# Peptides against a protein of PDB entry 6MBK: the designs that were tried, part 249

Target 1, 240 residues: chain A of PDB entry 6MBK
Amino acid sequence: GFEMVNFKEEGFGLRATRDIKAEELFLWVPRKLLMTVESAKNSVLGPLYSQDRILQAMGNIALAFHLLCERASPNSFWQPYIQTLPSEYDTPLYFEEDEVRYLQSTQAIHDVFSQYKNTARQYAYFYKVIQTHPHANKLPLKDSFTYEDYRWAVSSVMTRQNQIPTEDGSRVTLALIPLWDMCNHTNGLITTGYNLEDDRCECVALQDFRAGEQIYIFYGTRSNAEFVIHSGFFFDNNSH

## One batch from the design tools (peptide; made by RFdiffusion4, then SolubleMPNN)

Design b2_p30_4_s3 (from b2_p30_4, 11 letters changed)
Fold by OpenDDE base, seed 2:
Structure b2_p30_4_s3 (fold): chain B 240 residues (1-240), chain A 30 residues (1-30)
Amino acid sequence: as target 1 above (240 residues)
Amino acid sequence: SKSLVPVLAPDWAAIEKKLNELLDEIEAEE
């Protein structure tokens, strides 16, 4: 019912190949296809994860390193997904001087500078870990871990991470959801949930879409500032 | 009927705060 399309201004998105009705389940992604904290633990990152306090405590960082490890692995199952990710993001970590100056007039400026500082600090920590920790030696990123790599991974996770239930539904974990996260954002209601019985993420159509139309979804209610800082885009018509 | 759990974006601000606190703790132990 849909296809991946590279839209000139919006990048990759999903286009309907047939008419889709509102509330129709048009997209689902099984857990096995997700990049999760659990899949990170079960990957080449697992040994380091088990010994690093930050990786254990911070699921988003675990996902970031999982993403980097898989990107550096030519035979990774997630290569097709990773290749669809932007090489750069509209997050503050990628702002040019002029963009930062523009934001000085906004409430977001403090958060921008904080994010720069925080990300640099995180990188410095993990650079040392990767250089010195024995379990880092087998990581495919061992000899290629730059600030740009870290910035990209963190930005990818920041913009795309989602909370989903664990398999038993007892806890919440973090996941990147391939294919689903290719849908560009619009205003509306959240139409995505996790089906524990079928162990899959499910997305129903926000509205009717005609064949040939781009499929949009609503990722959540956020301020424009939050979108800029955490989602990498502005939404002018955001009523919240 | 199938139960659906909403998929939500995490609170990034809370994550950053926690991460900074952890880094502070680690640095203080070194």
Scores: peptide ipSAE 0.349, ipTM 0.804, DockQ to the pose 0.879
Fold by OpenDDE base, seed 1:
Structure b2_p30_4_s3 (fold): chain B 240 residues (1-240), chain A 30 residues (1-30)
Amino acid sequence: as target 1 above (240 residues)
Amino acid sequence: SKSLVPVLAPDWAAIEKKLNELLDEIEAEE
């Protein structure tokens, strides 16, 4: 019912191949296809995860390193997904000097600088970990862990991470949802949920889409500033 | 009808705060 398309200006998105009706379940993604904190624990990252306090406490960071490890692994199951991810993002971590200067007149500037500082601090910490920790030697990123790598990974996670239930539904965990997260954003209602019975993410159509139309979804109610800082969206830009 | 758990973006501000606090703690221990 849909296909991946590289749209001008918006980048990759989903296009309907047939008419889709509002509230129709058109897309579902089983848990086994998700990149999760659990899959990170079960990957080559697992040994380091079990011994690093931040990786254990911060699921988003675990996902970031999981993403980097899988990207560096030619045989990774998630290579097709990773190849769809942007090489850079519209988040503050990628702002040029002129963009930062423009934001100096806005309330967002403090958050931008904070994000720069915090990300650099995190990188410094993990650079030391990767260089010194015995279990880091097993990681494919051991000899190639730059700030640019880290910036990309955390930006990918920041813009695409989602809360989903654990398998037993007792807790909330974090996940990247392949294919689903290719949908560009529009205003509306949340139409994505997790079906615990079938153990899958389910997305229903926000509105009617005709064959050939781009499929948009609503990722959440946020201010424009929050979208810019944390989601990579702009008011008139549906790319992420 | 099936009951679905909403799929939502996490509170990034809370995440950043927690991460910074954790880093502060770790740095203080070094």
Scores: peptide ipSAE 0.382, ipTM 0.850, DockQ to the pose 0.861
Fold by OpenDDE base, seed 4:
Structure b2_p30_4_s3 (fold): chain B 240 residues (1-240), chain A 30 residues (1-30)
Amino acid sequence: as target 1 above (240 residues)
Amino acid sequence: SKSLVPVLAPDWAAIEKKLNELLDEIEAEE
């Protein structure tokens, strides 16, 4: 009941191909289509993941490198998804000089500079890892890992990561949700949850949409979206 | 653009802190 469309002002989004009613389950994404920490472990990144303390401890960083590896892989299953991702984000890492100057008069400037410094430090660490670690030799990003790549990847994850249950429902893991995150944002109620029985992310319509209308959803504050099984999701701190 | 995250997400600071701590630990072991 929907199609991917590149809207002039909003970029990629979903457009209804038929009338969709409020609360109708119009979109679901099976776990196998998600980019998760588990899929990262099972990818070309797996051997390095198994030996790097930061990748193991920081699921968001694992996802960032998973994105980079898949982006650099022409035959990646996720190429169609990756092509829909923005090239730049509204994060402090992308602030221009004028924006930074404006923020110099605010308390936010310290955090902006801190984030830049910290991200640069992280990049330097991983650059060394990629250049020296034996298991990094087979990574498609081996000879093309730039700060811009890292900045993009961490920003992508920061803006798009979600907490979902593990397959057995015993723990939570981090995931990027293709297709679903193509919906542009509007104000309203969270209408997305995870169905553990069917092992899929489910999204119901926030409102009625007519054929030809863009479908909008409410992501909430995206920083730490945790999916509640068979319901919406709430925001809490990531435990991993 | 998707304005999904506040310019300065509170959780990101926690992530950065944890990353810095891990980096500090790794550097101390080298």
Scores: peptide ipSAE 0.320, ipTM 0.762, DockQ to the pose 0.148; fails the geometry check
Fold by OpenDDE base, seed 5:
Structure b2_p30_4_s3 (fold): chain B 240 residues (1-240), chain A 30 residues (1-30)
Amino acid sequence: as target 1 above (240 residues)
Amino acid sequence: SKSLVPVLAPDWAAIEKKLNELLDEIEAEE
């Protein structure tokens, strides 16, 4: 067992409520609980999705708008999940002047500016779409689609999107994995896989965890710069 | 043994590149 806990320095995470052994399957999330490109298509976003080239081509953008629509929907199935998401992220899109200055001496600075510029450009495009497209009229975000909304959504997706198989296993799609993505990151091995037979994400413990300990998982090998830019994490001991 | 498909983060840089290219294409058509 585990429980959601707000850790002072790390924000929300998962804490073991019992002893968990290494390689023990302690967490699984059925497909029906995931926010996916498919669930976006099946939502109020579906009609717009079917007519917008970017939404169709870019699963991450579909997820971003899916998040925005569900956030604006009080009765959304994913409200409990969305409420656990940060309101702000440690990504370049949220960098203040001092943080940008700190990165000026790094190779990441070009990526920071690029990401910011690109995100603004994307917002401008979708602002026009939301204002003018007939199928946007039914979206809960129609009357309130700000850059801050878009920035939040794309940052949420950027930091939390995962590749999972389609139901038939023939292709890879994108998903947000509620509860699972609350695990904070540590160095180690990938311990999360998708079980096609049971149609669920399965996470096994990276190591032994005692009752009361925070559960960490490994999201992948990345440089510190990549973590900052794409994951919102930073590890001093990151070997990459 | 249980066969699992690894759950991995996508290549964000590739995604951003593709998105920019698509935007360029769309804007050129407008």
Scores: peptide ipSAE 0.411, ipTM 0.865, DockQ to the pose 0.867

Design b2_p30_4_s4 (from b2_p30_4, 12 letters changed)
Fold by OpenDDE base, seed 4:
Structure b2_p30_4_s4 (fold): chain B 240 residues (1-240), chain A 30 residues (1-30)
Amino acid sequence: as target 1 above (240 residues)
Amino acid sequence: SKSLVPVLRPDWRAQEKALEELLAEVEAEE
């Protein structure tokens, strides 16, 4: 019912191959296909995860490292997904000087600078961890962990992380949702939910889409500043 | 009709703050 397409303005997105009606379940992604904190724990990262307080407490950072480990693993199950991810993002961590200057006129400037500082500090911390921790020796990124790697990973997670229930539904965890996150953003209602019975993410169409039309989804309501910082776009820019 | 748990984005500000605080704590312990 859909296909991945490189759109001229929005970049990669999903295009309907048939007519899709509003509220139609057109896309679902089973848990086994998700990159989750749990899958991170069950990966080569698991031993380090179990020993690092930040990885344990911050699911987004766990996902970032999970993403890096899998990216560095040629035989990773998620390689097809990872290869679809942008190599760079429009997040503040990638802003040029002129873009930062522009933001000085906005309320986001403090958050931007904070993000720069914090990301650098996080990298410094984890660089030391990767270099010194015994469980880091098995990580495929052991000899190739740069700031650019970290920046990319945290930006990937920042722009794509989702809250989903744990398998037993008792808690909330974080996940990257392959295929689904290829949909570009539009304003509207959240149409994605997790079906615990079938253990999958389910996305219903926000509106009618005709064959050949790009399928858009809504990630939630955010201020313009939040879009800039968290999603890497302005309110009027609905690119994902 | 069926019950779904909404898939939501986490509060990025909360994450950033929590991470900053935690990092400070961990660094102070080293």
Scores: peptide ipSAE 0.564, ipTM 0.914, DockQ to the pose 0.816
Fold by OpenDDE base, seed 3:
Structure b2_p30_4_s4 (fold): chain B 240 residues (1-240), chain A 30 residues (1-30)
Amino acid sequence: as target 1 above (240 residues)
Amino acid sequence: SKSLVPVLRPDWRAQEKALEELLAEVEAEE
């Protein structure tokens, strides 16, 4: 019912190949296809994860390093997904001086500076970890771990991370959802849920889509400031 | 009617705050 397309302005997205009705289940992604904190723990990152307090406590950072490790692995199962990710983002970590100046009059400026500073500090910390920790020797990051790598990974996770239940439904964990996150953003309602019985993410159509139309989803209710910080999106008349 | 658990974005501000605090703590211990 859909196909991946590289749209001119939006980048990669999904296009309907047939008419899709509102509320129709058109997309589902089994857990085995997700990049999760659990898959990170079960990867080459596992030994380091078990020894690093930040990786253990911060699932988003675990996912960031999971992305970096898998990106550096030619035979990674997630290579097709990773190749669809942007090489750079419109998040504050990529802001130029002019963009920062523009935001000086907004409430977002403090968060922009904070995020940049914190990300730099995180990189410095993990650079040392990767260079010195015994369990980091087996990582493909040992010889190549730049700020640009880290910035990309954390931005990827920041813009794409989702809360999903664990397999037994007892806890909440974090996941990147391939295929699903190819849908570009529009204003609307959350239309994605996790089906524990079938162990998959399920997305229903936000609206009717005709064959040939791009399929959009809603990422959540946020203010413009939150969107700028979280995803790089900005809507002039966003009332959320 | 199957029950679904909503797939939500985490609170990014909470994550940023937690990470900042944890990093400060970990760095102080090293």
Scores: peptide ipSAE 0.575, ipTM 0.920, DockQ to the pose 0.858
Fold by OpenDDE base, seed 2:
Structure b2_p30_4_s4 (fold): chain B 240 residues (1-240), chain A 30 residues (1-30)
Amino acid sequence: as target 1 above (240 residues)
Amino acid sequence: SKSLVPVLRPDWRAQEKALEELLAEVEAEE
């Protein structure tokens, strides 16, 4: 029903190969295909994860390191996904001097500088951990862990992380959702939910798409956003 | 209707704050 295409302005996205109607379930991604905190724990990162307080407490950082480890693994299942990720992002960590200078007249500059400082501090911490911790020796990034690597990973997670339920539905965890996150963003309502019965992410079409048209979805906002029931989806109010 | 759990973006600012606080705590204990 769709194909991955490199669009001129938007970069990689999904294009419909047939007519898709609004509210149609056109895309689903099983849990086993997701990069999750759980998959990070079950990877080569697992031993270090089990002994580092920050990795345990901060699922986004766990995902960042999981992403780096898998990127450095030629036989990683997620290589096709990782290869579609941008090499750079429009996040503050990638702002040029001119962009920062422009923001100096705004309140946003404080947030930008804070993020720079914090990210650098995080990198310094984990650089030491990777160099000294015994369980870091098996990590493919042991001899190649630069600030640029870390910046890329945290930015990738920042822009693509999602909250999903654990397998038993008892709590919320974090995940990168391959294939689904290839859809470019548009304004609208959230049309993606997790089906616990089938253990998969499900996305329904926000609107009609004709064959050959790019498929857009709404990811929501960076902060917790109010969601509306759409396309027959029923969302629990306390499930986030 | 289909029962689904919403797929949402987490609060990044809250994550950043939590990470800053945790890192400070961990570094102070070393």
Scores: peptide ipSAE 0.570, ipTM 0.917, DockQ to the pose 0.594
Fold by OpenDDE base, seed 5:
Structure b2_p30_4_s4 (fold): chain B 240 residues (1-240), chain A 30 residues (1-30)
Amino acid sequence: as target 1 above (240 residues)
Amino acid sequence: SKSLVPVLRPDWRAQEKALEELLAEVEAEE
């Protein structure tokens, strides 16, 4: 019912191949296809994860390293997904001096600088970990872990991470949702939920879409400042 | 009707704060 399309302004997105009605379940993604904290633990990253307090406590960082490891693995199951991810982001971590100057007049500037500083500090920490920790030796990124790599990974996770239930529904974990996260954002309601019985993410259409139309979803309520920090863009019609 | 758990974005500010604090703690222990 949909296809991946490279739109001129929005980049990659999903386009309807048939008419889709509002509230129609048009997209679902089984857990096995998700990149999760659990899949990170079960990957080559697992041994290091089990020994590093930050990886254990911060699921988003675990996902970031999971992305890096899988990206560096030619036979990774998620290669098709990873190849769809932007090589660069419009997030503050990529801001040039002029862009930072522009934000000086906004309330977001403090958070921008903080994020940049913290990310650099995180990189320095993990650089040392990767260089010295025994369980890092088997990581495909062992000899190729640059700030640019880390910046990309954390930006990817920052812009795409989602909360989903664990398999037993007892707690919440973090996930990247391939295919689904290719949908570009619009204002509206949250139309994505997790079906524990079928163990999959389910997305219902926010509105009617005709064949040939781009499918949009609502990622959540965010201020423009949050969009800048979290997604790297302003949404003109963001009333939240 | 299906019972679904909403798929939500985490609070990024909370994550950033938690990470900053944890990193400071971990580095202090080294």
Scores: peptide ipSAE 0.574, ipTM 0.921, DockQ to the pose 0.855

Design b2_p30_5_s1 (from b2_p30_5, 10 letters changed)
Fold by OpenDDE base, seed 3:
Structure b2_p30_5_s1 (fold): chain B 240 residues (1-240), chain A 30 residues (1-30)
Amino acid sequence: as target 1 above (240 residues)
Amino acid sequence: SAFEEKLLEEAFKEVEEETEEEILAELLAS
């Protein structure tokens, strides 16, 4: 299993309480804990989603709006997770003009400008939608929908989105997985799959871990970490 | 930033003149 540990500089993280073998399933997260396009549809965003073709066509945007709505909701189930997210990202959307200009000499410039342009267009479009659409009236972000917020949400989704199967397994959809992304991105020592039968994300060790070894770093308060762990992260305690 | 503001101003102008379908098509093409 795992224990939560407060690491001096890194914050809270999980430490293995036993040896974990390579290819061992040691952690899983049920669908109910995920922020998904489906959960977006079932939220306050649902009515707008049902009427907006862009939200319907672009699951990443749906997740971005879902993230913003939940962030603006004090009683959101995902508040502890959302509070662990970075306030800024190292994505092209945060590049300064000088950085963008420097990239003009590289092949990356096209992608950078594309992201900027697209994100700006998305914001402009949805700003109008939020101001004018009847189903936007109940959105908690109606009076506080800034580009900075949108950029943050888009970047959060861009860096953290995962493909998972739909509930019926007929297609793929997008999800944000609480705590999970930090595991993968921090040390790359785990891989993620989805078990449709058990309807959960599953984490498999890519290498052996020793008892007492830190597996990943969780940036957040104790309450945030505890929320994630106690809300539905399950740890395999199988001995072998 | 001035760069961002300009980009947003242009985006608002463009989007105001476009249909939802045109916007969607452009977004999906990128």
Scores: peptide ipSAE 0.485, ipTM 0.935, DockQ to the pose 0.657; fails the geometry check
Fold by OpenDDE base, seed 5:
Structure b2_p30_5_s1 (fold): chain B 240 residues (1-240), chain A 30 residues (1-30)
Amino acid sequence: as target 1 above (240 residues)
Amino acid sequence: SAFEEKLLEEAFKEVEEETEEEILAELLAS
């Protein structure tokens, strides 16, 4: 078992309530609990999604809007999850000018600037869409679509999106996985996957955890550049 | 920030002059 805990420096995380053994399946999340492109289509965002090519083409943006809509909905099923998300992120979208200048010496600079530019363009485009499109009137964010909110949503998706199989397993899609994000990352073996038979995300313990210890997982191979893009930090011991 | 403000101003200006297809193409190319 585990419990959600607010750690001082790391924010919300999972703590073991009992001893967990290595290779133990200790965490799973059924598809029905995930925020997906499909759930976005089935939400208040659905009508707009059906008429906007960019939303259709870019699942990450669809998830960002889905996240914003659900956040603005007091009765959203995902409120408990959304409330655990950081209010701000260390992603490049939050970098100050001096930080961006510092990155000029790094290989990540091109990607950072691209991310900034793209996000700004996305916001500009969708600002107009939200103001003018008939189906946008149904969105809870209609009169409160700020760049800060959009940046937050994009950053949330950027840092937390997962590739999962479609229901039929034929393709991959994007999902935000409640509770999954509570596991802080460590360097090591990949211990996360999707069980199509049971239609759920599954996490196997990388190591033994004692009762009271924070639970860590590893999502996959990332370079330092990818870490900067996704999370805004470098991992010196990244062996992948 | 001043940097962000400038970037947004430029983005709004650019997007106003572009089609949805052009915007999408650039987003997908990045």
Scores: peptide ipSAE 0.487, ipTM 0.935, DockQ to the pose 0.943
Fold by OpenDDE base, seed 4:
Order: sequence, then C-alpha cells, then structure tokens
Structure b2_p30_5_s1 (fold): chain B 240 residues (1-240), chain A 30 residues (1-30)
Amino acid sequence: as target 1 above (240 residues)
Amino acid sequence: SAFEEKLLEEAFKEVEEETEEEILAELLAS
C-alpha cells in the first residue's frame, strides 16, 4: 500500500502505491518487531532485570540497556533498526559547555542539570552493577560499557519511546517502534494507536490519499531505512 | 568535556555511599 521514498530535501517518507481511503489501516507493526520492556526481560538482560529494582521500576532504563545489549549483539534481530538510529541527539545530554552556560540565565538550567546528574548517577550505579553482579557476566556490554554508549541509549529512548499496552493489556509499558517515528511526523495526516486484539501498532489514514501521493515525511536521518523495510519492519514485509 | 568528567566523578563518589533504595528513590523523585 505504500513505499519508502527518500526525498532530496525532506528526508525519508512514505508514498502511497495505491489509493488509500480515510480511516484505512495502511501500516502496522506487530509487537514481535518492537523493542519493549518485555523483550528486555526475555533477553540476555532478563536475569539481571529480575534482580535489579531500578531496572524493574524504570522501564526507560530497561529499554536503554536492552538497546545497548542488542546493539552489541551482531545477530540481534533489531540490528537493521538500530542502524537507522542517529549516532548523536539534540538532547540536553549532548549540550555543549557554551550552551549549558547560556542556559544558566534561564529556567531551563535546572532541568538540564537534573538530566545530567540523573544520567550520570544511573551510569555510575549500573557501571558498578555490571562489574559486580553475577547476572551481568553474560551481558555483551560488560567489557564495553562507556558513558558515551549509555548517553546514546538513554537519549535514543528519551526521544523515541512510545507507550503501549502490556501483552495482557493490564498496564502501560514502553517500547521502541521501528519506523514509527516517521509515522508520528505526518502533519496530522494519520493517527496512531495500538490494537491489542491483533497485538500491533497501527497507523490509520485521516484522509484519502491517491496513488503516488506522499503520506508522511520524517525530517530526520535514517541511514539504513531501506534495509529496515526489506527486513520486515515495513507494511508489505511485516511478516517476521 | 571537563564538565562531564567532573559530573561523572561526583556521581561515582555519591553512588558508592548510597544504597540501591536511596538511588532508586532519588531517580523516581526526579
């Protein structure tokens, strides 16, 4: 129903390959393709997760560690997705010293310093955990757990996390959704939701689209977006 | 950066003196 197009000035986007009607489900991403707190628990991180209260209490941190573990795993299912993620982010954790100094005159400084302090404390805590905890021995990041990696993972989660229902629908949890960021930048042309019955994220058209018409644009850089599509993270290939 | 290095150094010192419960409480309160 759609194809990925790299627009010269606008970046990656979707183009309709057929007519799409309003309220039509034109894109979905099954739970099995998502990086979730649940998938983190079911990964190599699971044993540590079961013993660490901070990982249990803070799903965003669990996702950050899950992302790092999968990135460090050459055979990870999510490698195609991970390769599309930016290497750096425009988050407070990446602010230059001059930017931070400028913010000292604003109310934003408190929030920036809070993020820095909290992230540093998280890293320090988990550095110790990874070095000393028995269940950390099998983690692929054990010998390569740098602050730069952690900052990247935290920033990836902060900018891309989505709320989805748990498998049983009893609670809300967090997930990274391959290609979903592109769907969120549709300028009001589509809506997104989660279908618990079919256990998938769904994009529904808010208007009619004609074949060849642009559906959405993501202005960010997706270095390996085409590869992700061919790997089953796109509509026509969502069959893993 | 020098700022980042100092922040990390302080974080390592603080975490060494705190319990898991204290760290968790602080993170959840932020």
Scores: peptide ipSAE 0.493, ipTM 0.938, DockQ to the pose 0.628; fails the geometry check
Fold by OpenDDE base, seed 1:
Structure b2_p30_5_s1 (fold): chain B 240 residues (1-240), chain A 30 residues (1-30)
Amino acid sequence: as target 1 above (240 residues)
Amino acid sequence: SAFEEKLLEEAFKEVEEETEEEILAELLAS
């Protein structure tokens, strides 16, 4: 019902290959395709994860490291997804000095500096961990763990992370959703959710789309001032 | 940038003097 297309102005997106009706379930992504905290635990990062309290407590950092490890793995299942990610982001972590100076006159400056400081502290901490921890020896990051890489991974997760239920549905966890990130967005009603019965993310069409039209979805609140995605998932055990 | 380098330098100094729990607490408070 759709195909991936690289639109010149909007980047990667989905184009309808047939007419899609409003409220039609046209897109789903099974859990097994997601980059999750669980998949991080089950990866080469697992042994380190099991011994580091910060990785355990902060799922976003776990995802960032997972993303870096998979990016460095030529045979990673997620290579096609990772290759679609921007090389840089518009997050405060990429603000130039002049942009930061401009923000000094705004209320946003505190948040920007907070992000810089926190990210720097995270990097400094994990740099030491990677250099000294026995379970870090097999990580592809050991010999090439730069702040630039870490900033990229953190920004990727910051802008793309989604809240999904755990496998048992008892709590929420974080996930990067391939294909989902490739959809361009519009404002409107939330059209995305998670189907626990089928263990998949689901997206229903916001409106009618004709064959050949770009498909736009809405899966969270968006603000020009907010760089962390707020997932707008509804959880249902039934297929839509 | 010089700004980033300064922040990183300070971060490395701070982290060297802190425990894992102190670092985690600070990160979670932010």
Scores: peptide ipSAE 0.477, ipTM 0.933, DockQ to the pose 0.808

